# Designs tried in a protein design run: peptides against a protein of PDB entry 4Y8H. Part 10

Target 1, 222 residues: chain A of PDB entry 4Y8H
Amino acid sequence: TTIVGVKFNNGVVIAADTRSTQGPIVADKNCAKLHRISPKIWCAGAGTAADTEAVTQLIGSNIELHSLYTSREPRVVSALQMLKQHLFKYQGHIGAYLIVAGVDPTGSHLFSIHAHGSTDVGYYLSLGSGSLAAMAVLESHWKQDLTKEEAIKLASDAIQAGIWNDLGSGSNVDVCVMEIGKDAEYLRNYLTPNVREEKQKSYKFPRGTTAVLKESIVNICD

## One batch from the design tools (peptide; made by RFdiffusion4, then SolubleMPNN)

Design b1_p27_6_s4
Fold by OpenDDE base, seed 1:
Structure b1_p27_6_s4 (fold): chain B 222 residues (1-222), chain A 27 residues (1-27)
Amino acid sequence: as target 1 above (222 residues)
Amino acid sequence: VAEVAALEAQGSAELVAARRAAAAAAA
């Protein structure tokens, strides 16, 4: 897996690859690793796919209830705290490694969470087996005051570095853009760089194309 | 051990699988 987050001048972008693996086997070529916690708070998941999905759904439900109870828009830091406390309670047995990002009334936020409940803050982050390949791109090309378009490009280039260099990453690039004052823009399969080209020729020949050149009948029963 | 350490540095799912496998092998 390669997952990234990048802050820009008016929001945050997250991106992910779409390969799921079971050891050396590709289980799914086009899995979704971007999950909605709330309308304007999304996360990217690495780790055990079932654990990332289940924990983000659980916290998403609890954030919705909290938002209704408080009559307030959900905050990224509230989602971060709930995820952190839940993961810490299970002492890393829930194999979820998350990049949590979003926009709320306090601005744009980008965080990471590890399975034991540690948390980090950054302007750009990467996690998963492709994280080093992604980070090489991020460290080389990140600058302050990125535009939306520059941040989407940087995030997608970082995911592509994982796709091309990490065995655990592959297929497509998914993107989610969260800009202040706008709805979240979920760009499923934003890039599809691994579409198999059409085969130039078919190996289906008409019946009878293979001529019988020689026949011999040998009786092997005395 | 080197594989677990490399996976630890990556914060990857494979670390959890490797730790589970190491814990299962130590049990």
Scores: peptide ipSAE 0.000, ipTM 0.190, DockQ to the pose 0.048
Fold by OpenDDE base, seed 4:
Structure b1_p27_6_s4 (fold): chain B 222 residues (1-222), chain A 27 residues (1-27)
Amino acid sequence: as target 1 above (222 residues)
Amino acid sequence: VAEVAALEAQGSAELVAARRAAAAAAA
């Protein structure tokens, strides 16, 4: 997995690859790793897919209840705290590594959280097996005061670095853009750099292309 | 549904484009 988050001048973008793996096997080529916690708070998940999905759904439900109770739009820091407390309670046994991002009445936010409940803050973040490949791109090309378009490009380039250089990452780039004063823009399969081209040749040969030189029928049951 | 499933199995660029269009329309 390669997941990234990038802050820009008016919001935050998160991105992910779409490869799911089971050991050396590609289990899914188009897995969704971007999860909605609330309408304007999204996360990217790395680690155990079931754990990332379950924890984000649980916190999403509790954030919705909290929002209704307080009559306020949910805050990214509230989601972060709830995730942190939950993951810390399970002492890393929930294999969820998350980039949590969003917009709320206090502005745009970007955080990461590790399975043991440690949290980080930054203008750009990467997690997953492809995180070093992504970070090489982020460190090389990040600047202050990014535009929305520059941040989407930077995040997408960082995910592509994971796709090309990490065995655990591949296929497509998913993007979610959370801009202040707008609805979240979920761009499923924003880039599809691994589309299979049509086979230039058919390998279907007519029956009889290979001559049967000898046939032998053996009864296996005496 | 069967056609979408068949296109999903093929990893068709057309399916990806259709999913993008549907996701953009649902936003």
Scores: peptide ipSAE 0.000, ipTM 0.204, DockQ to the pose 0.032
Fold by OpenDDE base, seed 3:
Structure b1_p27_6_s4 (fold): chain B 222 residues (1-222), chain A 27 residues (1-27)
Amino acid sequence: as target 1 above (222 residues)
Amino acid sequence: VAEVAALEAQGSAELVAARRAAAAAAA
């Protein structure tokens, strides 16, 4: 997995690859690794796919209830706190590594969470097996005061570094853009650089391609 | 968050303290 987050002048972008693996096997070529916690709070998940999905759904439900109870728009820090407390309670046995990002009445936010419940803050972050490949791009090309378009490009270039160089990453780039004062823009399959070309030959041979050279019927019951 | 933004622009050890303060304010 390669997941990234990048802050820009008026918001935050997160991006992910779309490969799911089971050891050396590609289990899914086009899985979704971007999860909605609330309308304007999204996360990218690395680690155990079931754990990342389940924990983000659980916190998403609790954030909705909390928002209704408080009569307030949900804050990214509230989602961060709920996630870290839940993960810490399970002592790293929930294999969720998350980049949590969003916009709320206090501004735009970008955080990371590790499975043991530690949290980090940054203007650019990467997690997963492709994180070093992504970070090499981020460290080379990140600058202060990125535009929305520059941040989407930087995030997508960082995910592509994971797609090309990490065995655990591949297929497509998913993007979610969270800009202050706008709805979240979820760009499923924003890039599809691995579309399979048409094969020159078919492996579907015509019936009769293998000739029957000999047939013998043996009655085994007298 | 604004203070973290200003210190991240400086690339210094103060950024770690501001990130911790933002993480603590987020906590």
Scores: peptide ipSAE 0.000, ipTM 0.137, DockQ to the pose 0.017; fails the geometry check
Fold by OpenDDE base, seed 5:
Parts: structure tokens; sequence; C-alpha cells
Structure b1_p27_6_s4 (fold): chain B 222 residues (1-222), chain A 27 residues (1-27)
């Protein structure tokens, strides 16, 4: 997996690859690793896919209830705290590594969470097996005051670095853009750089390539 | 909320399709 988050001047972008693996096997070529916690709070998940999905759904449900109870829009820091406390309670046995991002009435936010419940803050972040490949791109091209378009490009280039260089990453780039004062823009399959080309040759032999040497019809019923 | 998310996902898919078409036209 390669997941990234990048802050820009008016919001935050997260991106992910779409490969799921089971050891050496590609289990899914086009899995969704971007999860909605709330309408304007999204996360990218690495680690155990079931754990990332389950924990984000659980916190998403609790954030919705909290929002209704408080009559307030959900805050990214509330989701962060709930995720942190849940993951810490299970001492890393829930294999969820998350980049959590969003916009709320306090602004735009970008965080990472590790399975043991540690959290980081940054202007750009990467997690997963492709994180070093992604970070090489981020460290080389990140600047302050990125535009939306520059941030989407940087995030997608960082995911592509994982797709091309990490065995655990592949297929497509998914993007979610959360801009202040706008709805979240979920760009499913924003890039599809691994579309299979048509096979130049068929390995189907013409009919009759193998000669019939003998035919025998046997009546099995008397 | 699910219906709005589906419409937003569809709008995003159309925007992605438009961006792909624009990227394919620029290639």
Amino acid sequence: as target 1 above (222 residues)
Amino acid sequence: VAEVAALEAQGSAELVAARRAAAAAAA
C-alpha cells in the first residue's frame, strides 16, 4: 500500500493506490483505500484492510452520533482522538495505519495514526509499504502554499512512485480533495496507469492443429 | 447521506472522466 496526504493553501488532499495483496497474491486490483469518516473528513488506510475499514466505520458512526448530540459539524481532531484511543486500547492488535484528513469549522487538518495509537502532524505524510517511495517524491517537490492542482499532482506523483517501486502497491490512484467551504471531492480512479494492453498475439492454435489419430465409439449399454 | 455521497461520487466520476478525457486529449 501507498497512501499520502498533502496540505494545500485552502484544504487537504489524500491519495492511495488500489492494490490489495494476500502475501504474494494480488487479491484485488482496484480496492478502495479511501474511507469516509464524515462528509468532510476522510482517511486513507494501510495495514490490515479489514481493520482499516472496520475502525473507520466504527469511528464514523460515533462521530455522526457526536455531531448530532453536540449540534456541531464533526472535527478532524475528534476523529483523531477517537481513533487513537481505540487503537491504543488494542495495543497494536488492530492493524490500522491511517492518514486522517479533513476540513471543519477550525480549518484544514492532516494527521497520521499508527496501529499502537501514536499520531503525527504534518504538511505532507506517507504510510504503507510504498511510503519511502512516496516520501522521496514528497521531499523533492513539496513546497509551502501549494495550490489545489499542485497538491493533487504532488499526491498523485507520490502514489505513482509507490505503484512503480513498491511490490505491495499498484494499479490505480484514488484521490480525495477536501477544500475549505466546499464539499469533499472523491476522485475514484483519478489515474489508471496500469490499463492492460490488448495482446498482440493469440496462443490459440487453429482447429485441426492436433490430428485425431484414432476415434472409437463404444456402446456402454448393452 | 448515502444518496448524496453516491451523487458526489458520480459527479466526481464524471469529473474524473472529464479529466481523463482532457488528459488523453493532451497526450
Scores: peptide ipSAE 0.000, ipTM 0.213, DockQ to the pose 0.024

Design b1_p27_8_s1
Fold by OpenDDE base, seed 3:
Structure b1_p27_8_s1 (fold): chain B 222 residues (1-222), chain A 27 residues (1-27)
Amino acid sequence: as target 1 above (222 residues)
Amino acid sequence: GFGSREELLASIAAAAAAAAAAAAAAA
């Protein structure tokens, strides 16, 4: 897994690879690792995919209820606090680590949460097995006052570095852009570097080759 | 999860109180 977050002049970008692994096996080539907590608060999950999804759904539901009750837009720090408390309560039982990002009335925010409940704040962050390669790109190219486009590119380049360096990372790149005063923009499969153009060589398989049954790869991440 | 709605709301309120400081740190 490689997940990153990058702050830019008017918001925050998060990105993730889409590879899911089960031991040495690539279980899913297009696993969604970006999760919506609220319309303008998203997280990138790493670790156990099931744990990440369950945690983010729980927090999302609670934030939604609170938002409805208070008639206020949720704050990223509220999501962060709830996630921390949950992860701390289940310390050692949940293998999830997260980048949490979003925009709220107080501005744009980027945080990370480790499974043991520690949190970091930064202008750029990377987590996962590909995080070192991603961080090398981020540290080399991050600057103050990035444009939206520069931040998307930087995040994508960082994820790609993780993909190239780590067997646990790969497939496509997903991106979510959260800009102040705008709706969140979720860019599923923003990059698809491993999509070999199936050259539609209509290889007319000779009559008599048994159609290999559709391997329904059950998407474990949807 | 949280034990009660009240505990959840209290946790959110506590986080909201720190929001200004967190926003400044993340700016």
Scores: peptide ipSAE 0.015, ipTM 0.406, DockQ to the pose 0.014; fails the geometry check
Fold by OpenDDE base, seed 2:
Structure b1_p27_8_s1 (fold): chain B 222 residues (1-222), chain A 27 residues (1-27)
Amino acid sequence: as target 1 above (222 residues)
Amino acid sequence: GFGSREELLASIAAAAAAAAAAAAAAA
């Protein structure tokens, strides 16, 4: 599993691989690892998908209630605090790591939460088993004032690096774009690796070239 | 909203065209 977040000039992008890696069995289940907390606040989950979904749904409901009560748009920091408190309460039972991102009236935000309740802030983040490979891509290509398109590409490239590191094959990437002043854009299967059918280029060698690649290894028994 | 890959590609193409037009107008 690999999840990433990338800030750009006018918002934030999060991305996740869509494979559930539960142990040695790659369950090729296209599981959305991106979860909506509110219309403009999303999270990416690494770890137990069921736990991440349950936590994010609970926090989403609480944030909605809080927003209704206060007549204010939800804040990313409020979602962060609630998630942190919940993950800490169930420390040891929920093996989830989260990237929390969104836009609110204070701007764009990107955070990570570890199961033990630590939080990080950054312009780019990666978590999961492929996080080191993803981070290498992010560190190499992140710059200030990324465009939305550059951020989507960077996040996707980082996820692909993580996937390649873990499984040596391509997989689907889900992306969520949260831009200031716009609705969140959820892009399902942004990268479906075309199964390059290895078109075995049948090199039709023209009939006349005798491929003499019989290397007879003559075992000279002395 | 929920966008397809096709919608995203279309939006990227539109943004690229707009950027090119802006660059041409600045020249």
Scores: peptide ipSAE 0.000, ipTM 0.261, DockQ to the pose 0.013
Fold by OpenDDE base, seed 5:
Order: sequence, then C-alpha cells, then structure tokens
Structure b1_p27_8_s1 (fold): chain B 222 residues (1-222), chain A 27 residues (1-27)
Amino acid sequence: as target 1 above (222 residues)
Amino acid sequence: GFGSREELLASIAAAAAAAAAAAAAAA
C-alpha cells in the first residue's frame, strides 16, 4: 500500500494505490482506499481494508449527526480526534493507519494517524509499504504555493514511485481533491500506469497446452 | 474511550472549540 497527502495553495490532495493484498496474493487490483468521512473530509486508508472502512463509516455517521444537530460544517480536527481515540482504544486489534485530509471553515488540513494513536501534521505525508519511495519524490519536488494541478501531479508521481518500488502497491491511482470553496473531486483511476493493454495477442498455444479458461476473481471486497 | 454517542459528541465539540481557538490565535 502507498497513500499520500499534499497541501496546495487552496486545499489538499490525497491519493492512494488501488491494490488490496492478502498476504502474498493480490485480492483486488482496484480496491478503493479513499473513504469519505463527510463531503469535504476524506481519508486514505492503509492496513486491514475492513477495519479502515468500518472506522471511517462510524466516524462519518457521528460527524454527520453532529453537523446536522449544530448546523455547522464538520471540522477535520474533529474527525482526527475521533479517529485517533478510536484507533488508540482498539490498539493491537486494529492494524490500520490513515491519512486524514479536508477543508473546513478554518482552512485546509492534512494529518496522519498511526495505529498506536500518534498523529503527524505536515504539508506532505506518505504512509504504507511504498511510503519511503513516495516520500523521496515528495521531498524532492514539494514546494510552497503549489497549484491544484501541481499537487495532483506530485501526489500521483509519489504514488507511482511507491508502486514501482513496492510489489504490495497497486497498479492504479485514486485521487481526491478538496479545494476551499468547492465540492470535493474524487478521481477514481486517475492514473492506470500498469494497465498493460493486454494486447490479446492470440497466444496460439502450441498443440497440447490446456488453456486455463476461467479465473474467477472473487471480489473479497465485502 | 467513547462509550456513548454523547461522549463522542462532546469530544467533537471540544475539538471544534480547540480548533476555533487555534484559528483565532493564528489570526
């Protein structure tokens, strides 16, 4: 897994690879790792996919209820605090880590949360097995006052570095852009660098090769 | 630990207040 976040002049971008691995097996090549907490607050999840989704849904539901009751837009720090407390409470049972990002009336925010409940703040962050390669790209190319387009490119380049350096990282890149004063923009499969166009080369298998016909890819993304 | 919805809401409110204070200090 490789997940990244990048702040830009008017918002924040998060990106993730789409591969889900269960041990040495690629379970799904296009599993969504970006989750909506609220319309303008998203997270990128790493670790156990089921744990990440369950946690984000729980926090999302509670934030929505609070927003409705208070008639206020939810704040990223509220989501952060709830996620941190939940992950800390279940320390040792939940192996998830998250990048949490969004926009609210106080501005744009980017945080990371580790499974042990520590939090980091930064202009750019990377987590996952490909995080070192991703961070090398971020550190080399991040600058102040990035445009939206530059931030999307930087985040995508960082994810790709993670994909190339880590067999556990996915082939596709999902991106979510949260810009101040705009709706969140979710870009599923923004990049598909390892979509080899399977040229269906009609592999004329020589006489005697049993064609393995049906790979049933069981989507275990329940 | 958030044992109840009320505790969770209280924690959200506290976080919101802290963020508002931080924003005011940055202004």
Scores: peptide ipSAE 0.018, ipTM 0.421, DockQ to the pose 0.013; fails the geometry check
Fold by OpenDDE base, seed 4:
Structure b1_p27_8_s1 (fold): chain B 222 residues (1-222), chain A 27 residues (1-27)
Amino acid sequence: as target 1 above (222 residues)
Amino acid sequence: GFGSREELLASIAAAAAAAAAAAAAAA
C-alpha cells in the first residue's frame, strides 16, 4: 500500500491507493483508504483495513462530540492527539499507520502516525510498502508554494510510483483536497491507471466508468 | 469546487500549461 500527503499554498492533499477494491487478484490484506474524521479533517489509513476504519471512526465520533461541547471547529492537532493516545494504548495490537491532514482556524496541517504512536510533521509524507518509491517522486518534484493542482498531481504521481513498485500494475487512487476556506473535496478513483505500460497484448478491459461520487461535505453546523 | 474528475484533470492540465508558458516567457 501507499499513502501520501502534500501541503500546498492554501491547504493539504492526501492520497491513497485502493488496491483492495480492484477485484480478486489482489488478496492483499493491506487496505489504504481515505477516512473522514471531520468535514475538514481527513486521514489516509493503511494496514489492516478493520483497524484503520475502527480507529478513524472512533476518533471521528469523539472529535465531533468535542466540537459540539466546545462550540469550536475541530482542530487537526486534537485529532492527532486522540489518534496518538489510542494507538499508543494498543501498541502491538493495531497494525495501522496514518497520514492525518486537514484545515482548521489555525491553518493547514499534515502529520503522520505510526502504529507504535510516533508522529511526524512535514510538507510532504509517504507511508506504506510503496513509500520509498513515492518519496523519491516527492523529493524530486516538491517545491515551496505548490498550487492545489500541482500538489494533487504530485500526490497522485507519488502514489502511482508506489503502486508500480509494489505490483507493476495500475490501481485506483483516491484523493482528498482540503483547502482553507473551502469544503473538502473527496475524489474517489481519481486515477484508474490501467496502463501496464508493458508492450504486451492490450487487454481492453472495459473502463468501468465508476461514477466519481463527489461527496460534498455540507457543513451541517451552520 | 471541481464537479468531476474530468474538470479537475482539465484544471490541472491548464495549470501545467500556464506554468510551462510562464517558464518559457521567463527564459
Scores: peptide ipSAE 0.000, ipTM 0.252, DockQ to the pose 0.014

Design b1_p27_8_s2
Fold by OpenDDE base, seed 4:
Structure b1_p27_8_s2 (fold): chain B 222 residues (1-222), chain A 27 residues (1-27)
Amino acid sequence: as target 1 above (222 residues)
Amino acid sequence: GFGSREDLEAAIAAAAAAAAAAAAAAA
């Protein structure tokens, strides 16, 4: 499992290894998924699927209520504070770690939260079993003033390094892009196991069996 | 926004190529 976040010149990208959610081969109880807290605030959650989903849904609801009450766009730091408080309160009972990212009226933000409630700030972050391999890629290729496209590539390459470290095959990457002044762009299955296998194994597997999950770009503005 | 993965990959490739060209021109 690997999750990453990368800041770029006008926003932030997060990405997650979603192998545990696609197919029988990865019997790992731990999954990474991207979760929407608000339209412009997302998190990459890793650990027990139920824990990450439950936490992010709860905070999402609270942030929505807070936004409605204040008549203001949600702030990433508010989401961070609520997540931190919740994870700290239930430390040892919630097997979740998160990268929290987004854009708000104060700019672009990237944070991480560990299961024990500690938080980090950075221009790039990685968490999970593949985090060391991902971090090696990030440290090698990160620079100031990344473009959106460079940041997406860097995040994807970092996740792929984490995947290779853990299984030696099968890239399945979700990506979310949050740019200042724009709607968030969620790219589900940006990379699938078959895409790398098709590049590497042009040879042997007959076309028939693995349903190519249709890539759906969900515009979050509905 | 990007309408497909292919569109995004094309944009990334184009941006990378442009960056490489700019770096080469600055060298």
Scores: peptide ipSAE 0.000, ipTM 0.253, DockQ to the pose 0.014
Fold by OpenDDE base, seed 2:
Structure b1_p27_8_s2 (fold): chain B 222 residues (1-222), chain A 27 residues (1-27)
Amino acid sequence: as target 1 above (222 residues)
Amino acid sequence: GFGSREDLEAAIAAAAAAAAAAAAAAA
């Protein structure tokens, strides 16, 4: 599992690999690892998909209630605080890591939360089993003032590096783009591994080419 | 919102065209 977040000039992108690795079996279950907390606040989950979904639904409901009560757009830091409190309360039971990102009236935000309740802030983040490979891509190619398109590409390339590190093949990436002044854009299956049907290059050897099997008869002499 | 890769590619192409047009207008 690999999740990433990347800030760009006018917002934030998060991305996740959609394949769940449960042990040695790559369960080809396209599980969305991106979860909506609010219309403009999303998270990416690494760990148990069920735990991340349950947590994000709970926080989403609470954020909605808070937003209704205050008549204010929800803040990313509020979602972060609620997630942190919940993860800390269930410390040891929820083996989840989260990237929390979004846009609010104060701007664009990108945070990570570890299972023990530690939080990080950055312009780019990577979590999960492929996080080191993803981070290598992010560190190499991140720059200030990324465009939306550059950020989407960078996030996708980072996830692909993580997938390659973990599974040695294929790329299935979900992306969510949160731009200031716009609705969130969820891109499901942004990269589906082209099942390159191994076109077995049926090398139609033209019928007339006799494959000379060079039998090297090693004469074992006397 | 972009629902597919094709939608994103179309949006990127449109944005690139708009940027090129803006650059041409500034020149």
Scores: peptide ipSAE 0.000, ipTM 0.260, DockQ to the pose 0.013
Fold by OpenDDE base, seed 5:
Structure b1_p27_8_s2 (fold): chain B 222 residues (1-222), chain A 27 residues (1-27)
Amino acid sequence: as target 1 above (222 residues)
Amino acid sequence: GFGSREDLEAAIAAAAAAAAAAAAAAA
């Protein structure tokens, strides 16, 4: 998994690869790794998808209630504090890394939260197994005063670098753009790297080799 | 004072419904 965040001149972009890694098996489930906390506050999750979703739903519900009672737009820092407190409380049980980003009346914000509850602030961030490769792209190409389009491209390029480093194959990239004064723009499958149609190269297996054509892994949840 | 658990759950449900409607309108 690779997640990134990039600040631009008028907002913030987050991006994630959509591959579900369940253990050693890449499940071809396009699980959305971007989660909405509020209309203008989103997070990208790395780690156990179920843990990230449960945490973000809980925080989202609490923030929405707080917003209703205060008649104020939710703040990114409030989401960050609640997420941090939750991750600290369940330290050792939740192996999730999060990038939290959004826009609020105080501006655009980008944070990361590590599984042990540490928080980082930056103009660009990467987390996950491909984070080093993603960070190399971000460090090389990030500049001040990025446009929205430049930030989307940079985030997508960073995710792709992380994917290539981890599995050497193309993967779908989801992007969420949060621009000041606009609604959040969720771009599902913004980059579908060409599903290399596995040209079923007719692997002419030598005579005597049984071709395994389809493995269906049925997770029987007991 | 946070109202009853039921009021909280109702508010969460209403908020979730509004969020779902907003997401559907954005789709």
Scores: peptide ipSAE 0.000, ipTM 0.318, DockQ to the pose 0.014
Fold by OpenDDE base, seed 1:
Structure b1_p27_8_s2 (fold): chain B 222 residues (1-222), chain A 27 residues (1-27)
Amino acid sequence: as target 1 above (222 residues)
Amino acid sequence: GFGSREDLEAAIAAAAAAAAAAAAAAA
């Protein structure tokens, strides 16, 4: 698993590989590893997918209630604090770590939370089994004043590096873009590196050309 | 929201074109 976050000039991007490793069977469950806490606050989760989802749903519900009560837009730091307190309460029994990102009235924010409750702040972050490879890409290519597009590309490239390093992760890359003054943009399956796009070369064969379908008989050798 | 890879690629292309146009207008 690899998750990343990248700040850009007017917001923040998060990205995750969507491959869930549940045991020896690669359950091709494209579980969305990006979770919405609020309309403008999202998490990228690494660890047990079920735990990450349950935690983010709980915090999302609490933030919604808090926002309704205060008549204020949710703040990323509030989500961070609630997540941190929850993870701390379970003393790391939740094997989940998160990148928390979003936009609020105070600006754009990017944080990470480790399972033991430590938090980091940065312009770019990576977590997960492919995090070192992802971080190498981020450190090499991150610059100040990234555009939205540059940040999306950088986040995606970082996830791809993580996928390459971790043979068990990364069927697809999901991306979420949170820009100040805009709605969040969730980009499901932004990259599917292992799905060979069957180039349906629609070979429009001219009338009369027999398409020789090369049947690649994959002999499953015993 | 960008619903597909194609939508995102189109948005990136549009943004790149807009940036190029803005650079050309500043020039």
Scores: peptide ipSAE 0.000, ipTM 0.269, DockQ to the pose 0.014

